# Ledger of designs, part 15: peptides against a protein of PDB entry 3J47

Target 1, 121 residues: chain A of PDB entry 3J47
Amino acid sequence: IRLTNQLKSLKGLQSKLKDVVEYLDKVINKELPINHTILGKLQDVFNLLPNLGTPDDDEIDVENHDRINISNNLQKALTVKTNDELMVIYISNLVRSIIAFDDLIENKIQNKKIQEQRVKD
Target 2, 69 residues: chain B of PDB entry 3J47
Amino acid sequence: YEEKEESNLAATKSMVKIAEQYSKRIEEEKELTEEELKTRYVGRQDPKKHLSETADETLENNIVSVLTA

## One batch from the design tools (peptide; aimed at target 1 T37)

Design b2_p13_7_s4 (made by RFdiffusion4, then SolubleMPNN; its pose is not in this set)
Fold by OpenDDE base, seed 4:
Structure b2_p13_7_s4 (fold): chain B 121 residues (1-121), chain C 69 residues (1-69), chain A 13 residues (1-13)
Amino acid sequence: as target 1 above (121 residues)
Amino acid sequence: as target 2 above (69 residues)
Amino acid sequence: SELTKLLEELLLK
């Protein structure tokens, strides 16, 4: 359910972005007048997006590294953070699986001992 | 879309919390394994069962975290 | 690896 909702949200964002690009192309081609309201909203969205394009701004604020969704350099740092998080989850799952198997094996050994005792009885 | 976005934001915050919880869960899992070893050595079934249950709970939480990520 | 060995030993049993 959560993953499906995230995917749906991402698809919605992608569709909206595509619509904006298509609109901008039409405006550039003079097929449609510039809708200032849509452009203003888009500009606000871009201002909220971490600056993707300028390599020169030195202040890689370390704090923003963890958020996956935003712009490429920040996205690389965020991608690294996301990868690290996924790795931690993966390792945790492996560890839990190993523990669960250990318990199963121990239970099996105990059951076997009980059966052996019953046969001797 | 908005409901999913809110859910994703909550999930992301949950993931950060999960990373911290994950470190703690790994430690809890190790403790369970040690208890199983001790139980195997002492012959007391109860500590081993508790360790197994804690390990299963830790695994389940990690799976939920992965699904939320 | 030790845990894996224990698991293997348990499975053999």
Scores: peptide ipSAE 0.432, ipTM 0.843, DockQ to the pose 0.006; fails the geometry check
OpenDDE base, seeds 1, 2, 3, 5: peptide ipSAE 0.416, 0.428, 0.407, 0.393; ipTM 0.834, 0.839, 0.833, 0.824; seeds 1, 2, 3, 5 fail the geometry check

Design b2_p13_8 (made by RFdiffusion4)
Pose (drawn by RFdiffusion4):
Structure b2_p13_8 (pose): chain A 91 residues (1-28, 36-48, 72-121), chain B 63 residues (1-40, 47-69), chain P 13 residues (1-13)
Amino acid sequence: IRLTNQLKSLKGLQSKLKDVVEYLDKVIHTILGKLQDVFNLNNLQKALTVKTNDELMVIYISNLVRSIIAFDDLIENKIQNKKIQEQRVKD
Amino acid sequence: YEEKEESNLAATKSMVKIAEQYSKRIEEEKELTEEELKTRPKKHLSETADETLENNIVSVLTA
Amino acid sequence: SAALEAALEAAEA
């Protein structure tokens, strides 16, 4: 789902660029300004990424913890299944 | 495009706020362990732990 | 933005 959403966003840029190229050919405004703003807004992320790296680490740790909890419940389920099997054999 | 951006936007606004959500997920995780212990309720605890993990995964995907 | 618009409108004219 996230991927499809990202693709939709990129699609708009691609089509937008084509339109702009055609527009320029024809010419040979508000949209242009807006585009410029967007441009000014990965390069910048470079410095910002430094912080993101720290936050990514924290969200990795959290994921690990959740995985451990899931394993725990999984073990309990396995034990229950074994007990059920034993009961059946007894029967 | 908009629909997709909306979902992304929410992922971003959650990333700004995740410090509080992390502490609440930490607690939830603990709660699920408690429920399991009682069972040894167990199911409820397990569900809570799964939810916490899922929330962490969603936070990582957004990042 | 407004400057770019004005400049482009002037060039087009």

Design b2_p13_8_s1 (made by RFdiffusion4, then SolubleMPNN; from b2_p13_8, 11 letters changed)
Fold by OpenDDE base, seed 2:
Structure b2_p13_8_s1 (fold): chain B 121 residues (1-121), chain C 69 residues (1-69), chain A 13 residues (1-13)
Amino acid sequence: as target 1 above (121 residues)
Amino acid sequence: as target 2 above (69 residues)
Amino acid sequence: TQKLKEELDKLIS
């Protein structure tokens, strides 16, 4: 469910971006007038996007290091953080699996001992 | 789309919390393993079962965290 | 891990 919702959101964003590109191409070709309202909203979206092009060194705000999803340069740093988080989750799952196996083995050993006692009995 | 965006934001906040909880869960898992070991020595199935259950819960939480990530 | 392996070996035995 969660993954499906994320995928749906990404697909929706992709569709919107495609529509914007198509619109911009038509405007460049003078086929359609510029929709100023759409352009204003796009500009707002771009302003909210982390700066994709200019790696100005300074404003790497430390706080966003932990959050996965943000745009290209910040998104790269965020992607690294996401990868680290995923690694931690993966290791945790492995550890839990090992513990579960230990318990299963122990249970099996106990069951075997009980069976051996019943046969003696 | 809005519901999904809200879900993604909640998931991201959950990831931060999961990182903190992860360290705690690892410790809880270790404690369960020690209890299981102790129970193995004492011959009591119940503490071992409890340790196993806690380990399983820890695993489930980690899986949910991965799926949310 | 080693203890688990030992336990598994005991179980198979």
Scores: peptide ipSAE 0.418, ipTM 0.836, DockQ to the pose 0.005; fails the geometry check
OpenDDE base, seeds 1, 3, 4, 5: peptide ipSAE 0.408, 0.389, 0.410, 0.392; ipTM 0.831, 0.823, 0.832, 0.823; seeds 1, 3, 4, 5 fail the geometry check

Design b2_p13_8_s2 (made by RFdiffusion4, then SolubleMPNN; from b2_p13_8, 10 letters changed)
Fold by OpenDDE base, seed 2:
Structure b2_p13_8_s2 (fold): chain B 121 residues (1-121), chain C 69 residues (1-69), chain A 13 residues (1-13)
Amino acid sequence: as target 1 above (121 residues)
Amino acid sequence: as target 2 above (69 residues)
Amino acid sequence: SEELKEKLDKLIS
């Protein structure tokens, strides 16, 4: 469900971006007037997006390092953080699995001992 | 889309919490393993089972966290 | 992991 919602949101964004591109192409070709309201909102969205093209600005806000963020450079840092988190989760799952196996083995050993005792009786 | 965005935000917040919980869960898992070991020495199956169950719960939580990430 | 292996070995024995 969560993944599906994320995917849906991404698809929606993609569709919107496509519409914008198509609109821009039509404007360039003088086929349609620019919807200034939509363009303004889009510009606002782009301004809120982490700068994709400028690698050098150190304003990687440390707070976002651990969060999965959408935009390229900040997104790269966020992607790294996300990867680290995923690794931690993966390791944790492995550890839990190992513990579960240990318990299973122990249970099996106990069952075997019980069976052996029953055979001796 | 809005519902999904809200879900993503919640997931992100959950991830931070998961990181903290993860450390705690790892410790809990270790404790369970030690209890299981102790129970093994004492011959008490029940404590070992409890440790195993706790470890499983910890794993499940981690899996959910990964799926949420 | 090592303990698990030992337990497994004991289980098999």
Scores: peptide ipSAE 0.434, ipTM 0.840, DockQ to the pose 0.005; fails the geometry check
OpenDDE base, seeds 1, 3, 4, 5: peptide ipSAE 0.410, 0.419, 0.401, 0.402; ipTM 0.833, 0.831, 0.824, 0.825; seeds 1, 3, 4, 5 fail the geometry check

Design b2_p13_8_s3 (made by RFdiffusion4, then SolubleMPNN; from b2_p13_8, 11 letters changed)
Fold by OpenDDE base, seed 3:
Structure b2_p13_8_s3 (fold): chain B 121 residues (1-121), chain C 69 residues (1-69), chain A 13 residues (1-13)
Amino acid sequence: as target 1 above (121 residues)
Amino acid sequence: as target 2 above (69 residues)
Amino acid sequence: IDKLKKELDELIK
């Protein structure tokens, strides 16, 4: 369920980005007047999206190191944080898997002992 | 989309809380493993089963946390 | 994971 919801969100974002590109192309071709309200909302989204588009602006604003997955240069620092969180979750899953395997091994040993006792009786 | 963004933000805040709960869950899992070890010596099948079930629930919660991140 | 599977398989046999 959760992976499906994430995939659906990504697909929705991709579709919306495609619609924005198509809208911008129509504005460039003078087919539609610039809708200032849509453009303002897009600008707000682009401003909230840390600079995905300009590789040259060296101003890594150092202060916002702590917050998740928004945009490329800040996304690199955020990607590092997300990778660290994912690593912690991965280690956690490994520990739980090890414990579950230890219990399964013990259950099998007990089942073998029960079977050996039944063969002796 | 907005409902899912809110769900992702809530999931992220939940992940920070999950990290604290994770440290506590690791300790609870260790306690269960100790009870399983004790149960192995006492020959009582029930505490060992309960430990295994708690470890499985802990795994499921971690998998859900990874899928949320 | 594969090592754990092998150990588990050896315990089953």
Scores: peptide ipSAE 0.461, ipTM 0.845, DockQ to the pose 0.006
OpenDDE base, seeds 1, 2, 4, 5: peptide ipSAE 0.446, 0.448, 0.446, 0.428; ipTM 0.843, 0.850, 0.844, 0.835; seeds 1, 2, 4, 5 fail the geometry check

Design b2_p13_8_s4 (made by RFdiffusion4, then SolubleMPNN; from b2_p13_8, 11 letters changed)
Fold by OpenDDE base, seed 2:
Structure b2_p13_8_s4 (fold): chain B 121 residues (1-121), chain C 69 residues (1-69), chain A 13 residues (1-13)
Amino acid sequence: as target 1 above (121 residues)
Amino acid sequence: as target 2 above (69 residues)
Amino acid sequence: IDDLKEELDKLIK
């Protein structure tokens, strides 16, 4: 469910970006007037996105580096952090699975002992 | 779309908390394993059951963390 | 780990 919602949001964003590109191409070709409302909203979105082009060293807010799988160059650094977090989660799941398996083995051993006692009675 | 955006934001906030809690959860899992070992020697099923339940809760939290990542 | 292996062996026998 959660991953499906994220994928749907990403697909929606991709479709919208494609529509904007197609619109910009039509405006450049003088086929359609510039929709100032759509361009203004897109510009606001770009201002909220980390700068993809030039790694300006200074405004890499180190705290956002940890949380958000965002855009290209910041995305590489964020990808490394996301990989580390994913690795930790994977190891934790493995450890829990091992503990659950140990408990299952113990329960089976106890059940076998109870059955052996019943056969002796 | 809006519901998914809200879910993604909540997931991102949860990731930071998960990173901090991860070390604590690993320690809690180790404590549960020790209680299970003690229960095996003492023959008390109740402590072992509690350890198993806590391990399961820890697994569920890790799965949610992976789905958030 | 060794205790888990011993327990598994007891289950298989």
Scores: peptide ipSAE 0.458, ipTM 0.849, DockQ to the pose 0.005; fails the geometry check
OpenDDE base, seeds 1, 3, 4, 5: peptide ipSAE 0.453, 0.448, 0.456, 0.444; ipTM 0.836, 0.843, 0.843, 0.831; seeds 1, 3, 4, 5 fail the geometry check

## One batch from the design tools (peptide; aimed at target 1 T37 D44)

Design b2_p14_1_s1 (made by RFdiffusion4, then SolubleMPNN; its pose is not in this set)
Fold by OpenDDE base, seed 2:
Structure b2_p14_1_s1 (fold): chain B 121 residues (1-121), chain C 69 residues (1-69), chain A 14 residues (1-14)
Amino acid sequence: as target 1 above (121 residues)
Amino acid sequence: as target 2 above (69 residues)
Amino acid sequence: DELKEALERLKKLL
């Protein structure tokens, strides 16, 4: 459910971005006037969205290492945090799997003992 | 879309909480393993089953946490 | 490191 909602939001954002690109192309082609209000709102959305635009500004300001979700360059530092969280989750899953495996082994040993007792009777 | 974005924000906040809970889950997992070890000596099936179930639940919670990340 | 230690402790219990 949660993942589906995130995917839906991402798809909605993608669609909106596509519409903006199409609008910008029409403005460049002089087919439509620039709607400054829509562009301004979109620009505000893009400004609220961490700097998605230019891959070139290498200034990874080190301080935001701790946050998971937000896009591209800040997203690189965020990606490191997300990777760390994913790693922790992976290790946790591994630990749980080991415990579950240990329990299965113990259950198997018990079942074997029960079978051996039944054969002696 | 907005509801999903809000849900995603809530998921992110939940991840911070998951990090805190992670240490607790590790401890709970250790306690369960110790109980299983004790149950191995005592020969009681019920504590071992409970340990296994709790380990599985802990695993499931971690998987859900990964999927929400 | 703490997580690694926890894993090693778990391995010792197994």
Scores: peptide ipSAE 0.486, ipTM 0.852, DockQ to the pose 0.010
OpenDDE base, seeds 1, 3, 4, 5: peptide ipSAE 0.470, 0.477, 0.493, 0.470; ipTM 0.848, 0.845, 0.859, 0.841; seeds 1, 3, 4 fail the geometry check

Design b2_p14_1_s2 (made by RFdiffusion4, then SolubleMPNN; its pose is not in this set)
Fold by OpenDDE base, seed 5:
Structure b2_p14_1_s2 (fold): chain B 121 residues (1-121), chain C 69 residues (1-69), chain A 14 residues (1-14)
Amino acid sequence: as target 1 above (121 residues)
Amino acid sequence: as target 2 above (69 residues)
Amino acid sequence: DELEEALKRLEELL
């Protein structure tokens, strides 16, 4: 069930990403006016997806560079926050795994003691 | 799009709540570990088993949280 | 920093 839900979510994300790419291509080609609301939502999606490659430094004129830099700094800050959250989750899982491992070791030791007692009887 | 953004916002709020619950779960895991330590001294298996089960449940909840993030 | 402190507390309990 969980894996299926993740796969469904990933497929939905992929479809949305494709729609975004198609929209961006139309905007680049000047076929559609720049919709600021869509760009804001795209920025939100990019902020949620930190590792989607920064498009390479193609020569976009200097005046857009400051807005892109502010967006990149905000994106970087959000990426850092997301990375910190993922790190917390990772560490939490690691700690739980260690506790579970310690319990397994203790259970194994107890089982060995029980077996040794049964062999002496 | 708006529904997904709202869902993501709700998920983010849920993650913050999960982090708070996680801190509480860590404390519960600590209490269980202390009970396991006490059970190791008393030689009774039952409290140790309960601690292990609670630690496993906590681990499962974290894995679910990671998979949902 | 809060995460590191929580980890340290957990390590002290283990």
Scores: peptide ipSAE 0.437, ipTM 0.830, DockQ to the pose 0.013; fails the geometry check
OpenDDE base, seeds 1, 2, 3, 4: peptide ipSAE 0.418, 0.389, 0.415, 0.424; ipTM 0.827, 0.836, 0.831, 0.837; seeds 1, 2, 3, 4 fail the geometry check

Design b2_p14_1_s3 (made by RFdiffusion4, then SolubleMPNN; its pose is not in this set)
Fold by OpenDDE base, seed 2:
Structure b2_p14_1_s3 (fold): chain B 121 residues (1-121), chain C 69 residues (1-69), chain A 14 residues (1-14)
Amino acid sequence: as target 1 above (121 residues)
Amino acid sequence: as target 2 above (69 residues)
Amino acid sequence: SELEEALQRLKELL
């Protein structure tokens, strides 16, 4: 569900960006007037969104280095925090797997003991 | 789209909570492992099962955390 | 480091 919603949001954003590009192309070609209101709203969205449009911008704000990766450029600094969180999750999964494995071993040992008892009877 | 955005925001907030829960989960996992060790010694199946279940729950929570991330 | 220590402790218990 969460992944699907994230994908849907990304698709929606992609569609909107495409529409903006198409609109800008039409304005450049003098086919449509510049709608400043739409552009302003889009700019506001881009300003609120971490700089998604410039993946190549090396400007990493150091203050956001420890935060979750929300968007690509600011996200690069945030990527470190996200990576740390992912590492923690990965380690936690490993620990859980080890515990589960230990339990499986114990269960096998118990099953063997039960079988041995049945053979002796 | 808006519902997804809200879900993502909730997920982000959940990640902060995950950091706090992580320490607790580690402790819970250790306790379960200790119970399993005790169960191995005592030969009681029920404590071992409980340990296994708790370990599985901890694993599931970590997976959900990864997916949220 | 704390996480690593916790993991190591778990590994030792296994």
Scores: peptide ipSAE 0.476, ipTM 0.847, DockQ to the pose 0.010; fails the geometry check
OpenDDE base, seeds 1, 3, 4, 5: peptide ipSAE 0.456, 0.367, 0.472, 0.456; ipTM 0.842, 0.833, 0.851, 0.835; seeds 1, 3, 4, 5 fail the geometry check

Design b2_p14_1_s4 (made by RFdiffusion4, then SolubleMPNN; its pose is not in this set)
Fold by OpenDDE base, seed 2:
Structure b2_p14_1_s4 (fold): chain B 121 residues (1-121), chain C 69 residues (1-69), chain A 14 residues (1-14)
Amino acid sequence: as target 1 above (121 residues)
Amino acid sequence: as target 2 above (69 residues)
Amino acid sequence: DELEEALKRLQELL
C-alpha cells in the first residue's frame, strides 16, 4: 500500500513535469504565451524540491541533518542517511535470520532426538 | 497524489520511530536468543518456538521498515 | 559500531 502510494505520487510528478516540458517547448516555439503563474508555481515546487537542477555543481558543502526523503544535493546527504538506515535494516535482517536459523537447527536437533527415541521403542 | 505524499511523510516519521524501536528490537531478539539458549538446556519446545516466532516477527518488521524506507 | 557489537554478541550467543 505505502509503496504503491509513493509510486503513484512519483508518477503524478513525472506527468506534471512532462506537461511542463511540453509547455516550455510550446513557449520556445512561440505557440503559447508564457503563463507566469503556472511557471511561478512550478518554480516554487522546484524550489521546495531540493535542487533537482543541473548535475554540474559538485561542491555544495551539505552540512545539514538527519532526514531520509529530500531530493538531489540535500538528497545526497539524505542518501547517506538513507544508506545508513538501509544498512541498519540489513543488519537487523541478518540478525533475525541468524536467530531463525538457530531455532531451525535446534528444532532439527529435537526432531532427531524424537526420532531416535521412537526407533528405540 | 496528496494522500500518497502524506503517507510518505508519515512513513518518514515512522522511520525515525523505527530507529528507536530498532534498539528495542535488538534487545528483544537477544532476549529471545537467551530464552532459546535456556530452553536448549531445559528441553522445553514451547519457549524455543516462541523465540523463533518473535525472531521471525522482528525480521518481518525490519523487512517492512526497509521497504518503507 | 554499537549495532555491529550487538550483532557480534548475538552471533556469540548462537
Scores: peptide ipSAE 0.486, ipTM 0.852, DockQ to the pose 0.010
OpenDDE base, seeds 1, 3, 4, 5: peptide ipSAE 0.441, 0.407, 0.400, 0.449; ipTM 0.838, 0.839, 0.840, 0.827; seeds 3, 4, 5 fail the geometry check

Design b2_p14_2_s1 (made by RFdiffusion4, then SolubleMPNN; failed a check: too like the target's own chain; its pose is not in this set)
Amino acid sequence: LEKALEEIEEALKK

Design b2_p14_2_s2 (made by RFdiffusion4, then SolubleMPNN; its pose is not in this set)
Fold by OpenDDE base, seed 2:
Structure b2_p14_2_s2 (fold): chain B 121 residues (1-121), chain C 69 residues (1-69), chain A 14 residues (1-14)
Amino acid sequence: as target 1 above (121 residues)
Amino acid sequence: as target 2 above (69 residues)
Amino acid sequence: DEEALQKILEALKK
């Protein structure tokens, strides 16, 4: 469910970006006037996106570093953090699996001992 | 789309909480293993079963957390 | 613990 919702959101964003590109192409070709309202909303979205291009602005907003998988340069640093989180989850799953296997082995040993005792009896 | 975005935001907030809970989960897992060891010596199946169930629940929660990340 | 696990694995194979 959660992954499906994320995928749907990404698809929606992709569709919207495509519509914007198509609109911009039509404006460049003088087929349609620039829709200032759509452009304004896009500009707002782009301003919320971390600046991918110019390395110069030192304002690495350190705070948003964990969550925003969106933009490539910040994405590299964010990708490192995401990778670390994924590694932690992976290790946790491995540890739980090991514990579950240990319990399973113990249960099998106990069952075998009970069977052996029943045969002696 | 908006509902999914809200769900993703909630998931991301949950990741921070998961990181904090991770250390606690590791400790809980260790306690479960110790109880299992104790149950091996005492011969009481019930504590071992409870430990196994708790370990499984912890695994499931971690898997869900990874899938949410 | 590892030796105990190995003994258990061997016991399960028999």
Scores: peptide ipSAE 0.424, ipTM 0.844, DockQ to the pose 0.005
OpenDDE base, seeds 1, 3, 4, 5: peptide ipSAE 0.429, 0.428, 0.437, 0.420; ipTM 0.837, 0.842, 0.849, 0.833; seeds 1, 3, 4, 5 fail the geometry check

Design b2_p14_2_s3 (made by RFdiffusion4, then SolubleMPNN; its pose is not in this set)
Fold by OpenDDE base, seed 4:
Structure b2_p14_2_s3 (fold): chain B 121 residues (1-121), chain C 69 residues (1-69), chain A 14 residues (1-14)
Amino acid sequence: as target 1 above (121 residues)
Amino acid sequence: as target 2 above (69 residues)
Amino acid sequence: LLEALEEILKALKE
């Protein structure tokens, strides 16, 4: 049951990652604006995914060398990987947003300075 | 199972690479922001804009890389 | 903003 759930989650995550990739490609190609909703959903999915990175969960599964555990560990690793990828994408988007915001602030400041200079003239 | 493991391993490696690329992009973005800050102090608007644009481009490239990966 | 970027970078390194 746990393994099946992990597989399902991993498959779901993989599918979501694929969707995100497709979306990001479209955004990069300027075909679509950055869909924050998709990213948010991916994050939600990731957050709903058990923290695959907590080492404590890895220790418990190591004892039963059954194929199921290897599969679970692999699935967990894949899920972690997928989560990491999603996290990277998310962080990248955040960074872009921050940069864009910084530019906006700078532009605003510049515009204000230009206006102040025009008023002095 | 082995095929899936291999696929997962490949995906993991790809994600690591993407993470590295992302980190690099973030660093580039930070540099652009720093230049923008410096430019704000120096009063030269153009360098800041250029830095911002470069940061955006870097971020875009990182996203594409992550997506491609 | 720069600090936020640094925090993000730090989070990525972690």
Scores: peptide ipSAE 0.468, ipTM 0.841, DockQ to the pose 0.023
OpenDDE base, seeds 1, 2, 3, 5: peptide ipSAE 0.404, 0.411, 0.383, 0.401; ipTM 0.837, 0.841, 0.832, 0.826; seeds 1, 2, 3 fail the geometry check

Design b2_p14_2_s4 (made by RFdiffusion4, then SolubleMPNN; its pose is not in this set)
Fold by OpenDDE base, seed 4:
Structure b2_p14_2_s4 (fold): chain B 121 residues (1-121), chain C 69 residues (1-69), chain A 14 residues (1-14)
Amino acid sequence: as target 1 above (121 residues)
Amino acid sequence: as target 2 above (69 residues)
Amino acid sequence: DEKALQEILDALKA
């Protein structure tokens, strides 16, 4: 569920970014006026991305290709971060399992000792 | 989509917190192992059991963190 | 620790 929601969000973001790029291209070509609503939504998306170094995209003139690469790099970085977190969780689970196993072994040893004492009595 | 984005952001923040919690959980696991070692020497089943239970809780928390990640 | 665990496992099997 959560992963699916993340994927859906990513797809939605990708679609929105594509729309923004298309809109920006039209604005650059003077075919359409700047849609402030799209820019506002894009800013909101960027603000919701905690570790995205906000490219000061306030400078209008950075060519669309560099922005797409930055967004892709950021998305990639987020994916890598997620993978790293999953790896950490996996390692933690392994460690917990090892501890639980150690405890189980110790309990078994204690039970064996108790049984041996009962046989000697 | 916006709601999912907010959820993803919250999840990402949660993941950072989870990383910190993970470090703490690793330490808790070590403490549990030390308590188990102490329990082995004391010969009291109860402290050892408590350590095992704490290790299990730590494992469960990690699993929940993985599922949340 | 691993050796100790293995020894314990061996002891449990005996």
Scores: peptide ipSAE 0.436, ipTM 0.841, DockQ to the pose 0.006
OpenDDE base, seeds 1, 2, 3, 5: peptide ipSAE 0.443, 0.467, 0.448, 0.425; ipTM 0.832, 0.846, 0.839, 0.827; seeds 1, 2, 3, 5 fail the geometry check

Design b2_p14_3 (made by RFdiffusion4)
Pose (drawn by RFdiffusion4):
Structure b2_p14_3 (pose): chain A 91 residues (1-28, 36-48, 72-121), chain B 63 residues (1-40, 47-69), chain P 14 residues (1-14)
Amino acid sequence: IRLTNQLKSLKGLQSKLKDVVEYLDKVIHTILGKLQDVFNLNNLQKALTVKTNDELMVIYISNLVRSIIAFDDLIENKIQNKKIQEQRVKD
Amino acid sequence: YEEKEESNLAATKSMVKIAEQYSKRIEEEKELTEEELKTRPKKHLSETADETLENNIVSVLTA
Amino acid sequence: EAAELAATLAENAA
């Protein structure tokens, strides 16, 4: 789902660029200003990425913890299944 | 495009706030463990732990 | 539109 959404966003840019190129050919405004703003707003992320890296680490750790909890419950389920099997054999 | 952006936007606003959500997910995780212990309720605890993990995964995907 | 673009460019330049 996230991927489809990202693709939709990129699609708009691609189409938008094509339109802009055609527009320029024809010419040979507000949208242009808006685009410029967006441009000014990856490169800059570079420095910002430094911080993001730290946060990514934290969210990795949280994921690991969740995985451990899931494993725990999983073990309990396995044990229950084994007990059920034993009961059946007895019967 | 908008729909997709909306979902992304929510992911971003969650990333700004995740310090509190992390502490509440930490607690939830612990709660789940408690429920399991009682069973040894167990199911409820397990579900809570799964939810916490899912929330962490979503945070990582957003990042 | 042109005036708006120009104002925007001026703001960006500042």

